# Peptides against a protein of PDB entry 1LOE: the designs that were tried, part 3

Target 1, 181 residues: chain A of PDB entry 1LOE
Amino acid sequence: TETTSFSITKFGPDQQNLIFQGDGYTTKERLTLTKAVRNTVGRALYSSPIHIWDSKTGNVANFVTSFTFVIDAPNSYNVADGFTFFIAPVDTKPQTGGGYLGVFNSKDYDKTSQTVAVEFDTFYNTAWDPSNGDRHIGIDVNSIKSINTKSWKLQNGKEANVVIAFNAATNVLTVSLTYPN
Target 2, 181 residues: chain A of PDB entry 1LOE as posed
Amino acid sequence: TETTSFSITKFGPDQQNLIFQGDGYTTKERLTLTKAVRNTVGRALYSSPIHIWDSKTGNVANFVTSFTFVIDAPNSYNVADGFTFFIAPVDTKPQTGGGYLGVFNSKDYDKTSQTVAVEFDTFYNTAWDPSNGDRHIGIDVNSIKSINTKSWALQNGKEANVVIAFNAATNVLTVSLTYPN

## One batch from the design tools (peptide; aimed at target 1 V41 G98 G138 I139)

Design b2_p15_6_s2 (made by RFdiffusion4, then SolubleMPNN; from b2_p15_6, 5 letters changed)
Fold by OpenDDE base, seed 5:
Structure b2_p15_6_s2 (fold): chain B 181 residues (1-181), chain A 15 residues (1-15)
Amino acid sequence: as target 1 above (181 residues)
Amino acid sequence: MPDYVRIGFSATTSA
């Protein structure tokens, strides 16, 4: 909806240095990705680059990150479009909005994207989303069309705790989401 | 993936 907002209420123990893109901004300890405005893309990047791949050794870094997000929509049955946690080249810029979540430009695999995302997708796009129409968590690799999805029940206005972990040895990305309150 | 990446958040609204 035009009045749906997405925010991150917890993204680290300390204030992070952020690169804001589009309509993203912070107030105190809250990162607001979108305001209640139509056709917006809001992004925020951790300013510090991460050395995720060592081309000399071939080693890939493990990582674990956690955050808490809140979706506020006036109508819990009509929430668009969603938000993502993503990993991208250091010079990444906002991509296509709407159902592409500001991170991708195609449902076709595009290796030049070099982007991996965990989507928390609140809006069904018939062209690429799971046919059951459920809101879902998805893992996206160089495409808005997820390589794997799991249905997710949105609790409007409630804080969701997320943990994302990558195991380089197994090449497995895990996502957990809980509503503790 | 490139050697160095940035991590971030992105959200969108539609028309």
Scores: peptide ipSAE 0.686, ipTM 0.941, DockQ to the pose 0.664
OpenDDE base, seeds 1, 2, 3, 4: peptide ipSAE 0.677, 0.666, 0.663, 0.683; ipTM 0.940, 0.937, 0.940, 0.941; seed 2 fails the geometry check

Design b2_p15_7_s1 (made by RFdiffusion4, then SolubleMPNN; failed a check: a repeat of another design; its pose is not in this set)
Amino acid sequence: DGYKRIGFSATTSAV

Design b2_p15_7_s2 (made by RFdiffusion4, then SolubleMPNN; failed a check: a repeat of another design; its pose is not in this set)
Amino acid sequence: DGYKRIGFSATTSEV

Design b2_p15_8 (made by RFdiffusion4)
Pose (drawn by RFdiffusion4):
Structure b2_p15_8 (pose): chain A 181 residues (1-181), chain P 15 residues (1-15)
Amino acid sequence: as target 2 above (181 residues)
Amino acid sequence: MRFGFSATTSDALFE
């Protein structure tokens, strides 16, 4: 049995248990992944590796993560590219920016990726996004093309509370985001 | 494995 847990309710100026990649930094008690600036990527990883499954027994971990996040755009219309919570190899580095969300490099399945991410996507990319053109939440496994999506209406500047849970018994990954009110 | 957050922007942010 192995458990890993942590909580950070207010981020400090020297959050030594995070690894920052790209423009990720902490400011005014928040984790800032990108400022409202063009063509940039920010990533932050929890510093400890987490044992998510075991080859000797074949057991896989149950887990839950929750967080509140804010997307603050200049207006409700010109908003790109989005935000991900991801599970990647211990040595993960930033991948392609823009619509690939710093996490993937292709529309096609890429076995060497070894990452699954839940995306909160605010920009329709004709090549791979749901053709309805809506902003959405997606589950991505080794590709920027989501295996599953749900339209989501962004509330600019507002706090969204999200819970992502994985049940090892069913292999169900559930994602919930709620806007207050 | 490791857990993390990522975000990106592009010219579409303002244009």

Design b2_p15_8_s1 (made by RFdiffusion4, then SolubleMPNN; from b2_p15_8 with M1A F3L E15D)
Fold by OpenDDE base, seed 5:
Structure b2_p15_8_s1 (fold): chain B 181 residues (1-181), chain A 15 residues (1-15)
Amino acid sequence: as target 1 above (181 residues)
Amino acid sequence: ARLGFSATTSDALFD
């Protein structure tokens, strides 16, 4: 079994193992995807390609990833649009902004997207989000319309700890989020 | 494939 692993605890201005896209950048040892301004898209990719797609089935291989993120909106009641972890083709570029989270272009299933995402969605889009209007965690496969969602209560400005694990044998993706403080 | 993070803002952030 071949295993690839990496970790980044502090981010610097000369971070060569990241590809910054849109407004993404590093400052004060933190990766910053967006600032509190209108209509922005910020992305960061791990520079090394990862061989995780099965050539026969198209399934993602086993993986575990953990990270900490902060959403710090000026107003806790008006927060848009969200944050995602995603897996995409090596030549991936920023996609549609706003509710599409810079990762997708349609709510219709598009196999050519070849993109899987875990969204932490802070804004309700009537056309595809759960009808209860709750902020939520979602699993997205080739579409911004999630295949599964769970309500999530945002703590504005607080650090959230996330663990995402995928078991290829069972085809089960597990997402956990906690606020330790 | 590549792994990444993405985030967006819109007018709703201030409306």
Scores: peptide ipSAE 0.737, ipTM 0.961, DockQ to the pose 0.910
OpenDDE base, seeds 1, 2, 3, 4: peptide ipSAE 0.721, 0.622, 0.643, 0.726; ipTM 0.959, 0.887, 0.898, 0.958

## One batch from the design tools (peptide; aimed at target 1 D81 I147 N148 T149)

Design b2_p16_1_s1 (made by RFdiffusion4, then SolubleMPNN; its pose is not in this set)
Fold by OpenDDE base, seed 3:
Structure b2_p16_1_s1 (fold): chain B 181 residues (1-181), chain A 16 residues (1-16)
Amino acid sequence: as target 1 above (181 residues)
Amino acid sequence: AQTYTLSATVDLKEVF
């Protein structure tokens, strides 16, 4: 078996193991995806390709990803779209379509995108988001319309601890978000 | 502490 792992606790100005796209940047040892302005998209990719499955053996990798994030959104009416953790082909590029979280390029399912994403969505898009209008966590497969969602109460400006795990034996992707206090 | 958990079945061999 083979294992790939990495850990970034302090994001430097010249982070060699990340590829920055769009408006993504580092400041004060933190990764910041966007500026606090309209029409901004930023992404950061792990620089080395990850082998998700072996075409010869059919074996699929287990994986676990953890991170901490902060969103500043003091009100619900003047808010950005949110962000995603995602896995996509190595040639992936940022997408600028509104509401697509910088990852998708249309409201329709598109198998050619080859993208799995976990969204932390802070803006209600009536065309594809859960009808209750709640901010939510979603699991996305080749579509901005999530295959499953969970209502989520944002704690403004507070750190959330996220764990995303995939079990290859069951094909179950699990997301856990915790506010410690 | 406040925790949110979400799961879904995803066949990565079909996606990638």
Scores: peptide ipSAE 0.796, ipTM 0.976, DockQ to the pose 0.938
OpenDDE base, seeds 1, 2, 4, 5: peptide ipSAE 0.771, 0.794, 0.732, 0.774; ipTM 0.973, 0.975, 0.971, 0.974

Design b2_p16_2 (made by RFdiffusion4)
Pose (drawn by RFdiffusion4):
Structure b2_p16_2 (pose): chain A 181 residues (1-181), chain P 16 residues (1-16)
Amino acid sequence: as target 2 above (181 residues)
Amino acid sequence: TTYTLSDVVDLKAVFS
């Protein structure tokens, strides 16, 4: 049995238990992944590796993460590229920016990726996004093309509360985001 | 307003 847990309710200026990659930094008690600036990537990782499954027993971990996040765009129409919560190898580095969300490099399945991410995607990329053109939440496994999506209406500048849970008994990954009111 | 999404994801297959 192994458990790993943590909570950070207010981020401080020297959050030593996070690894920052790209433009990720903490400001005014928030984790800032990108400022409202063009063509940039920011990532932050919890510093401890987490044991998510075991080859000797074949057991896989149950887990839950929750966070509140804000997307603040200049207006409701010109908004790119989005935000991800991701599970990647211990040595993960930033991948392709733009619509690939710093996490993936291809629309095709890439076994060497070994990352699954939940995306909160705010920009329609004709090549791989749901053709309806809506902003959406997606589950991505080794590709930027989501295996499943749900349209989501972004509320600019507002807090969204999200819970992602994995049940090892069913292998169900559930994602819930709620806007207050 | 709540948005929900779910799917079956095999983490063992992702990381083996």

Design b2_p16_2_s3 (made by RFdiffusion4, then SolubleMPNN; from b2_p16_2 with T1A D7A V8T A13E)
Fold by OpenDDE base, seed 3:
Structure b2_p16_2_s3 (fold): chain B 181 residues (1-181), chain A 16 residues (1-16)
Amino acid sequence: as target 1 above (181 residues)
Amino acid sequence: ATYTLSATVDLKEVFS
């Protein structure tokens, strides 16, 4: 049994285990995905490929990831699309289409994208988001249209603790977001 | 406040 793990508590300007894409950068030991302007996309990839499943044995990996994030959105009229945690092929590139969270490139299901994402979506896109218009957490499989969602009330400027776990025995992906205070 | 969400995802199929 092999295990891959990493932990980043302080993000440096020369973070060797991350690949920065688009407008992603580090400042004050934090990872910042975008600038506070329109039409910006930023991503950061773990620099080493991860072994999700073994073609010889058919075994699929269990995994757990955790992170803390802050979103600043003091008003509802000046709000960006949100962000994702995602798993994609090693040659993945940032996508600039509006509303696609920098990960997808159309509103349609695309098997060839080979992408699983957990979205933290702060902008209501009528064409694919839950009809209630709520900000939401979503699980995305090869599509910006989530296979499941949960309404989420953003606490502006507050730290959210996220845990994402995958159980290979059940194929269940679980997301937990907590505002501890 | 805590928010939880789950879904079934076939990673083997997605990344095959």
Scores: peptide ipSAE 0.796, ipTM 0.977, DockQ to the pose 0.933
OpenDDE base, seeds 1, 2, 4, 5: peptide ipSAE 0.737, 0.796, 0.704, 0.768; ipTM 0.973, 0.977, 0.970, 0.975

Design b2_p16_4_s1 (made by RFdiffusion4, then SolubleMPNN; its pose is not in this set)
Fold by OpenDDE base, seed 3:
Structure b2_p16_4_s1 (fold): chain B 181 residues (1-181), chain A 16 residues (1-16)
Amino acid sequence: as target 1 above (181 residues)
Amino acid sequence: DGYKRIGFSATTSDAL
């Protein structure tokens, strides 16, 4: 069994193992996807492609990803779209459609997208988001319309710890989010 | 294809 792992504890100004797209950049040892300005998209990809599927055997890899994030909204009642952790084709490019979190471009299922995302969605898009209007964590498979969601209470400006795990044997993806402080 | 890239993505819209 092959295992690939990496860790970035501090993001530097010349982070060679990241591909920055849109307005994504590093500052103060943190990856910053977007500033508090309108109509922007920012992404950062790990530069090394990840072998998650064996075409010969059909086996899919298990994976675990952990990260810490902060959402800083100048006004807690006026928050932007949110962000995703996503897995996409090697040549993935940022998508500019509003509300699609820079990853998708349709609420319709599109298998050609070949993209899976865990969204931390802070903005209610009536066209596809859960009707309760809650900020939510969602699992997105080839569509911005999540296959499953869970309400999530944003703590503005505070660090959240996230663990995303995929069990290939059960085909189950789990997401955990905690605010340790 | 069995190779993918992982990453983070965020957008802002007219909410701000």
Scores: peptide ipSAE 0.684, ipTM 0.908, DockQ to the pose 0.866
OpenDDE base, seeds 1, 2, 4, 5: peptide ipSAE 0.657, 0.669, 0.678, 0.661; ipTM 0.906, 0.910, 0.913, 0.909

Design b2_p16_4_s2 (made by RFdiffusion4, then SolubleMPNN; its pose is not in this set)
Fold by OpenDDE base, seed 4:
Structure b2_p16_4_s2 (fold): chain B 181 residues (1-181), chain A 16 residues (1-16)
Amino acid sequence: as target 1 above (181 residues)
Amino acid sequence: TGYKRMGFSATTSDAL
């Protein structure tokens, strides 16, 4: 079994305060979610909540977020389990580890989760992942079983630039990933 | 509610 570290890079002095959960921590420039050790869950939440839905008007907010992540595995062919960006209730706590990525507890749709995630899944879980076994980007809504996936080629140790945008008018979530270097 | 938090999560396991 190989171990993998996951981190977010390019943090600056104006970075929002973070709520660390599990094994997550930060330095001035890097948020480290996991070190290269087995059986860990690391999370970090932006401390400031976002108002995505107005109960009075019914309006849903647009948002755009960007970040750069690095997956660093001793063996590029054996990388587990994955990294996620997620939006969850303000009091969210770490969920099931391993293939559930610390974000979900079931492959079955559970509306009580109230969680949406973009997964960058590096390990094939036969019970719910695409049968081709590819590493993939997935959109997860209240379930670890993605509603949509796209194959993704991991570049071990390299910075991946991600942009995630939500258009409330069209109800479309867009994910872009590039390796600029 | 209409309020959420954004965040990041990562896991490792003994699955390999």
Scores: peptide ipSAE 0.681, ipTM 0.910, DockQ to the pose 0.644
OpenDDE base, seeds 1, 2, 3, 5: peptide ipSAE 0.662, 0.624, 0.677, 0.669; ipTM 0.904, 0.888, 0.906, 0.908; seed 1 fails the geometry check

Design b2_p16_4_s3 (made by RFdiffusion4, then SolubleMPNN; its pose is not in this set)
Fold by OpenDDE base, seed 4:
Structure b2_p16_4_s3 (fold): chain B 181 residues (1-181), chain A 16 residues (1-16)
Amino acid sequence: as target 1 above (181 residues)
Amino acid sequence: DGYKRIGFSATTSDSL
């Protein structure tokens, strides 16, 4: 059994107020969600909520965000469990750990979750992950079982640049990941 | 309602 650390680089409290949950913490330059220890859940929320839906008009907002993350594992072939970007209710709290990535509790659709996530899943969970066993990027809506996935090759210890955009007009969520270095 | 929070999450386990 190997352990893995997950971090957001070039990120600090000077940039945004955060709500830390589980083992998440930050320095001036890095938001660390987990250290290389077993059975850990680490989360960090932007303290300021976002208004994505206007209850009065029904209008849905566009959304664009970017970040850089690093996954650092002692063995690149044994990396668990994954890193997730998510949008959840304002009072969201850590959910089931392990393969549920601290964000979901079920592979079955649960509308009460009210959570959308982009997972960067490094560990194959046979019960819900793509059968090819590849590490993958997944779009999760109210379930850890992704509605769409794409294989992704982890570069251990390298910075991955991510851009996530939601187009309200088309109802399309776009995810891009690059390793510039 | 229309308000959400954005966050990051990561987990480790001994599933390996």
Scores: peptide ipSAE 0.683, ipTM 0.911, DockQ to the pose 0.631
OpenDDE base, seeds 1, 2, 3, 5: peptide ipSAE 0.651, 0.652, 0.674, 0.654; ipTM 0.902, 0.903, 0.909, 0.905

Design b2_p16_4_s4 (made by RFdiffusion4, then SolubleMPNN; its pose is not in this set)
Fold by OpenDDE base, seed 5:
Structure b2_p16_4_s4 (fold): chain B 181 residues (1-181), chain A 16 residues (1-16)
Amino acid sequence: as target 1 above (181 residues)
Amino acid sequence: DGLKRIGFSATTSDAL
């Protein structure tokens, strides 16, 4: 049985040093998170930490990031499990695999996780995913069970452009995904 | 201390 690969073909704003975890690795201008093998977790962290809040003032920082990803599945009707963009403690390590996407360990809220993720979820997990069974984009806060989701149609093998922005003043996280080509 | 790291994570499983 064939498996799906997940790659980031563009990530920026510029070339950054990466910390690879699990099966993640890079080639020329490509970050590959998984090979076509089962039961793997692949992660890559930007080596430079970010200050999400100011300890003196308590102010939360704005941020904008963009990347381009490609999902390459041998069978477009059978794609598992998905990938995430996440923000986690600096010493973060791979978490539970499979439907937990290597980022979380529970569907219950766990404040000790201190992790926020935007998931691009290609596989329906009955225990926590939206009941319509659609592939979806989700916003996850300390839990694999998303606080908000939006259906998303995968274009297998095509580059998807993603922009993620956080507005601290409004406390709104915005996710945009397009298939320009 | 307000420090975090940004990253990407993907998984595969026996579901395929």
Scores: peptide ipSAE 0.686, ipTM 0.916, DockQ to the pose 0.649
OpenDDE base, seeds 1, 2, 3, 4: peptide ipSAE 0.683, 0.626, 0.650, 0.683; ipTM 0.915, 0.895, 0.899, 0.915

Design b2_p16_5 (made by RFdiffusion4)
Pose (drawn by RFdiffusion4):
Structure b2_p16_5 (pose): chain A 181 residues (1-181), chain P 16 residues (1-16)
Amino acid sequence: as target 2 above (181 residues)
Amino acid sequence: TYTLSDVVDLKAVLTP
């Protein structure tokens, strides 16, 4: 049995248990992944590796993460590219920016990727996004093309509360985001 | 509230 847990309710100026990659930094008690600036990537990882499954036994971890996040755009129309919560190898480094969300390099399945991410995607990329053109939540496994999506209406500047849970008994990954009110 | 779910095999995804 192995458990890993943590909580950060207010981020401080020297959050030593996070690894920052790209433009990720903490400001005014928030984790800032990108400022409202063009063509940038920010990532932050929890510093401890987490044992998610075991080859000797074949057991896989149950887990839950929750967080509140804000997307603040200049207006409701011109908004790119989005935000991800991701599970990747211990040595993960930023991948392609733009619509690939710093996490993937291809629309095709890439076994060497070894990452699964839940995306909160605010920009329709004709090449791989749901053709309806809506902003959406997606589950990505080794590709920027989501295996599953759900349209989501962004509320600019507002707090969204999200819970992502994995049940090892069913292998169900559930994602819930709520806007207050 | 927005919800989404799927069956995801983390062992298959993360095994080299």

Design b2_p16_8 (made by RFdiffusion4)
Pose (drawn by RFdiffusion4):
Structure b2_p16_8 (pose): chain A 181 residues (1-181), chain P 16 residues (1-16)
Amino acid sequence: as target 2 above (181 residues)
Amino acid sequence: MLPEKVRFGFSATTSS
C-alpha cells in the first residue's frame, strides 16, 4: 500500500514542492501557467513521483485530484489554447506548444508519449478538434485527438472547480467542472 | 502503457 497526498490552498512565492517548466511561476498566491501573452507554454509538476500501478501485482491506484482554475482572456472571442491536468513519465519535459497544449506532438497515437491528460480546450483546431467547433473538455491518451469530449461554455475570468477521479475497479476516469451559480 | 511511477502536472499554452 502506498499513498501520496498533498494540498496547496494558496501558492506561495517559493513553492519548493513544484517543478516549473516553461513560464510557470507563482504570483499573488496563484499558480500562473501562462500570462495573457502570445505564443508561450507554462507547466508545473508536483515534485514527488507517484506510484500509479504495480507490475508485480498488476494493481492500479485509485486517485482524485481537485483544483480551482481561472482562464482570463482579453474578451470572450479571442481565446487560445487551453489548459491540461496530465499524468506523464517522471522525466516529462514540455512537448509542442499551441494547440498541442505543451503535452503532445501529434494527432496520431504515439506510444512513446505515455501521458494521459484532461484538457480544457478553448481553441478549435480544425485538424483534430470536434468539428462542431465548440470549446470542450476532453480526455487525451497519447494523442491531442481526444478519445472523448464534452462542449463547455467558458466563463471568462470566473473560477471553475474541477474534480478528476480514477476508479481502479472500473478503470473509469471521471471529470467534473462546475461554475458557481 | 504508463510507467509504474509518474508525475502529475498542469500545462497551458497560448497562440497569436

Design b2_p16_8_s1 (made by RFdiffusion4, then SolubleMPNN; from b2_p16_8 with E4D K5Y F8L S16A)
Fold by OpenDDE base, seed 5:
Structure b2_p16_8_s1 (fold): chain B 181 residues (1-181), chain A 16 residues (1-16)
Amino acid sequence: as target 1 above (181 residues)
Amino acid sequence: MLPDYVRLGFSATTSA
């Protein structure tokens, strides 16, 4: 847990400019959210805002995004705390660390958060995670307690390809993860 | 529940 690092080796669309928060930083071809250090919150935002909701018309935008992430943990049995892709207000700042993944502050629904996240949760928090204790992908809406989860097997040190799509017509968020290599 | 404009991002944490 103490020496786990989280990195993004490909982030799209178009490898946009990033706003770094906490301990997040980038090299030439790699975004590092956390180094192998304890008690860290690292975030990176695409600099360009997205017009996701038109308050005048009520229309909600569709979007598709893809990225490749790598988790490097010296001990694959102790990997904490997790990685998220999230959608938040443009002025979003790092939130509670640890099991809250730097994105949320409570397991109770908080509409003022205005944040949706896809979590790739590597650490079991008994207070809100699925009781089977599995590492999992979760959909989080204004709460660290997921509205839906699916078990996911981490391949330590391997690149995971992720595609996240939102269909406004059906109000469905789709997540796919593959390990191509 | 979302505002008109949002940013997409990544976040990761390690424990104390």
Scores: peptide ipSAE 0.692, ipTM 0.937, DockQ to the pose 0.665
OpenDDE base, seeds 1, 2, 3, 4: peptide ipSAE 0.687, 0.662, 0.645, 0.684; ipTM 0.933, 0.930, 0.931, 0.936

Design b2_p16_8_s2 (made by RFdiffusion4, then SolubleMPNN; from b2_p16_8, 5 letters changed)
Fold by OpenDDE base, seed 1:
Formats: structure tokens, sequence, C-alpha cells
Structure b2_p16_8_s2 (fold): chain B 181 residues (1-181), chain A 16 residues (1-16)
């Protein structure tokens, strides 16, 4: 919707240096990815690159990260388009907006994307989303069409605690989400 | 497949 806001209220163990893209910005209270206006893309990158693969040793860097996000929508029955945590090349730039969540450009697999994402998708796109129409968590590999999904019940205006574990060798993510409040 | 170096980030979108 035109007035939906997506924010991160807690991220990282300490204050991070961020690269803001699109309409993303920060205040003392939160990282806000979108303004309450139509057709926006907001992104924020951790400035420090992560070395996830060492070609010399074959070592793979696995990691676990956690954050807390809030979705604020005036109408909880109509929320667009969604929020995404992603892993991408260091020079990544905003991609297609709307249902592509600013991270992908196609529902077809595109290896050149080199992007893995966890989507918290609030809007049903019939071309690629699960047919049951549920809001869902999805794991996306080089495509907006998820390789795996799980239905998710949005709690409008409440903080959602997320834990994501990444296995770089397999490019597999595991996700947990809870609403403690 | 991911590159050797990556950045982590957040993204969100709205539409008309």
Amino acid sequence: as target 1 above (181 residues)
Amino acid sequence: SLPDYVRLGFSATTSA
C-alpha cells in the first residue's frame, strides 16, 4: 500500500556503518527503509564486506545474524510489498521495485544475480508466489520465485524477532521468526 | 552461487 512503512528497530550487536540506497534512512530509533508513499525502494547495506568463500583454502564462512523488524500499515488486510534480508555482491545496487522487493529482476533463475534473500512477503504476486495466497517467508536464490516458503502471519505494528543462519557452501538459509510482544 | 565477497543488507518496497 501507499502508506506502508518497513523498519528495522534492532540490527547487529552494535551500531553499524551503513550504505543507504534509495529511500532508506536512519534515525535514533530505527532504520526506515521506505517512506509512507507509493512506488519506493529503500535499502541499507552493512558497509563491511564479508569473505564467505576462500578459493585458496576452500573454507566457507557460515554465519548467524539476528534483527528485529516492524511493519506499520494503516490497513493490515492490504500491505505491499514486503521486506527482505539479502546477501549480494559488494557492488550491489537497488533492483526492480514492487513485488521484486528491490532485490531481483526476474522470476526466472539468473545466476548472474549472485544474490540470496530471505523475503518477508506481504503481497501476493500471482506470477510467482505460493498459490495459497498467504503472506509468507521465502528463501530466494537468484530469483524472486522462492525455492522454499512458509506461511507467516503478520502482526501489524509489532516487533518481529528474526534469526537467520547462512551456510555458504550450500547457499542455504534457515530462518526463525517470533513475535515476543 | 555467491561470489567470494558479499555484503549483507535489507530492502523494502512499496507500490501504487
Scores: peptide ipSAE 0.692, ipTM 0.939, DockQ to the pose 0.656
OpenDDE base, seeds 2, 3, 4, 5: peptide ipSAE 0.664, 0.677, 0.687, 0.651; ipTM 0.934, 0.942, 0.940, 0.934

Design b2_p16_8_s3 (made by RFdiffusion4, then SolubleMPNN; from b2_p16_8, 5 letters changed)
Fold by OpenDDE base, seed 3:
Structure b2_p16_8_s3 (fold): chain B 181 residues (1-181), chain A 16 residues (1-16)
Amino acid sequence: as target 1 above (181 residues)
Amino acid sequence: KLPDYVRLGFSATTSA
């Protein structure tokens, strides 16, 4: 059995196990993905490739990840697109299309992207988001149009705890979000 | 289908 694990409790200015893309950077021991300006994209990748599929054995990896995030959105009219946790090919590059969270470039299913994302979406895009207009968590497979969504009430400036787990045997991805404080 | 090796990451955008 092969296992890869890592933990980052504090993000430093010279975080060697992260690959920063676009405007992604660290400040005050936090990972900050975007600047407070329009038309930006920021990403950070764990530098080590993760073995997800073993063609010799046919095994698909299970995984569990947890993280804490804060979104500052003091008003509803001046709000960014949100952010994602994503899994992509090792040579993945930032995508610049508005509303695609820097990960996708179309609402059409594109198997060649080979990208799965969990989105924490704070902006309602009428073309692909749930019609109720709620801020939501979504599971995205090769498209910004989520295969499943759940409404999420953002608590401005509060720390949210997220757990994402994938069970390869059942092919089920689970996402949980809590505001413990 | 995912490739044999992937990278994990976070991504965010702001719009126009």
Scores: peptide ipSAE 0.691, ipTM 0.939, DockQ to the pose 0.854
OpenDDE base, seeds 1, 2, 4, 5: peptide ipSAE 0.656, 0.625, 0.658, 0.673; ipTM 0.929, 0.923, 0.928, 0.933

## One batch from the design tools (peptide; made by RFdiffusion4, then SolubleMPNN; aimed at target 1 N59; its pose is not in this set)

Design b2_p17_4_s2
Fold by OpenDDE base, seed 3:
Structure b2_p17_4_s2 (fold): chain B 181 residues (1-181), chain A 17 residues (1-17)
Amino acid sequence: as target 1 above (181 residues)
Amino acid sequence: ATYTLSATVDLKEVFPA
């Protein structure tokens, strides 16, 4: 078997293992996806392609990713949409449609997008988000309409620790978000 | 506080050969 791994503890101004798209940038050793302005989308891609499964053997990779994030959103209405961790084809480009988190381009399921995403959604979109209006974590497969969601109480300005794991034997994707304090 | 969420995803279907 073969494994691929990477770790980034400090995001530098010339981060060679990341491809920045849209308004994504680094400052003070942190990755910042967007500025606090209207109509902004930013993304960062791992620069090397990931071999997610082998068509010859049928073997699917297990994977785990972890990261820490901070969101500043003191209210639930005058805020941006949130962000995603996502897996998409190597030629993926940022999408500018409002509410689609820079990853999707319509409210409908589209298998041609070939995208799996974990969303951390801070804005309630009536057309596709859970009807309770809560900020939420979602698992998205080729659609902004999540296949499953979990209500999430944002701790404004606090660091959240995220672990996303995929078990190839069960096809189960698991997301864990923890506020240590 | 800890939040956990899971779902079944068929990566072979999402990323066909």
Scores: peptide ipSAE 0.778, ipTM 0.973, DockQ to the pose 0.922
OpenDDE base, seeds 1, 2, 4, 5: peptide ipSAE 0.710, 0.770, 0.683, 0.728; ipTM 0.966, 0.972, 0.963, 0.968

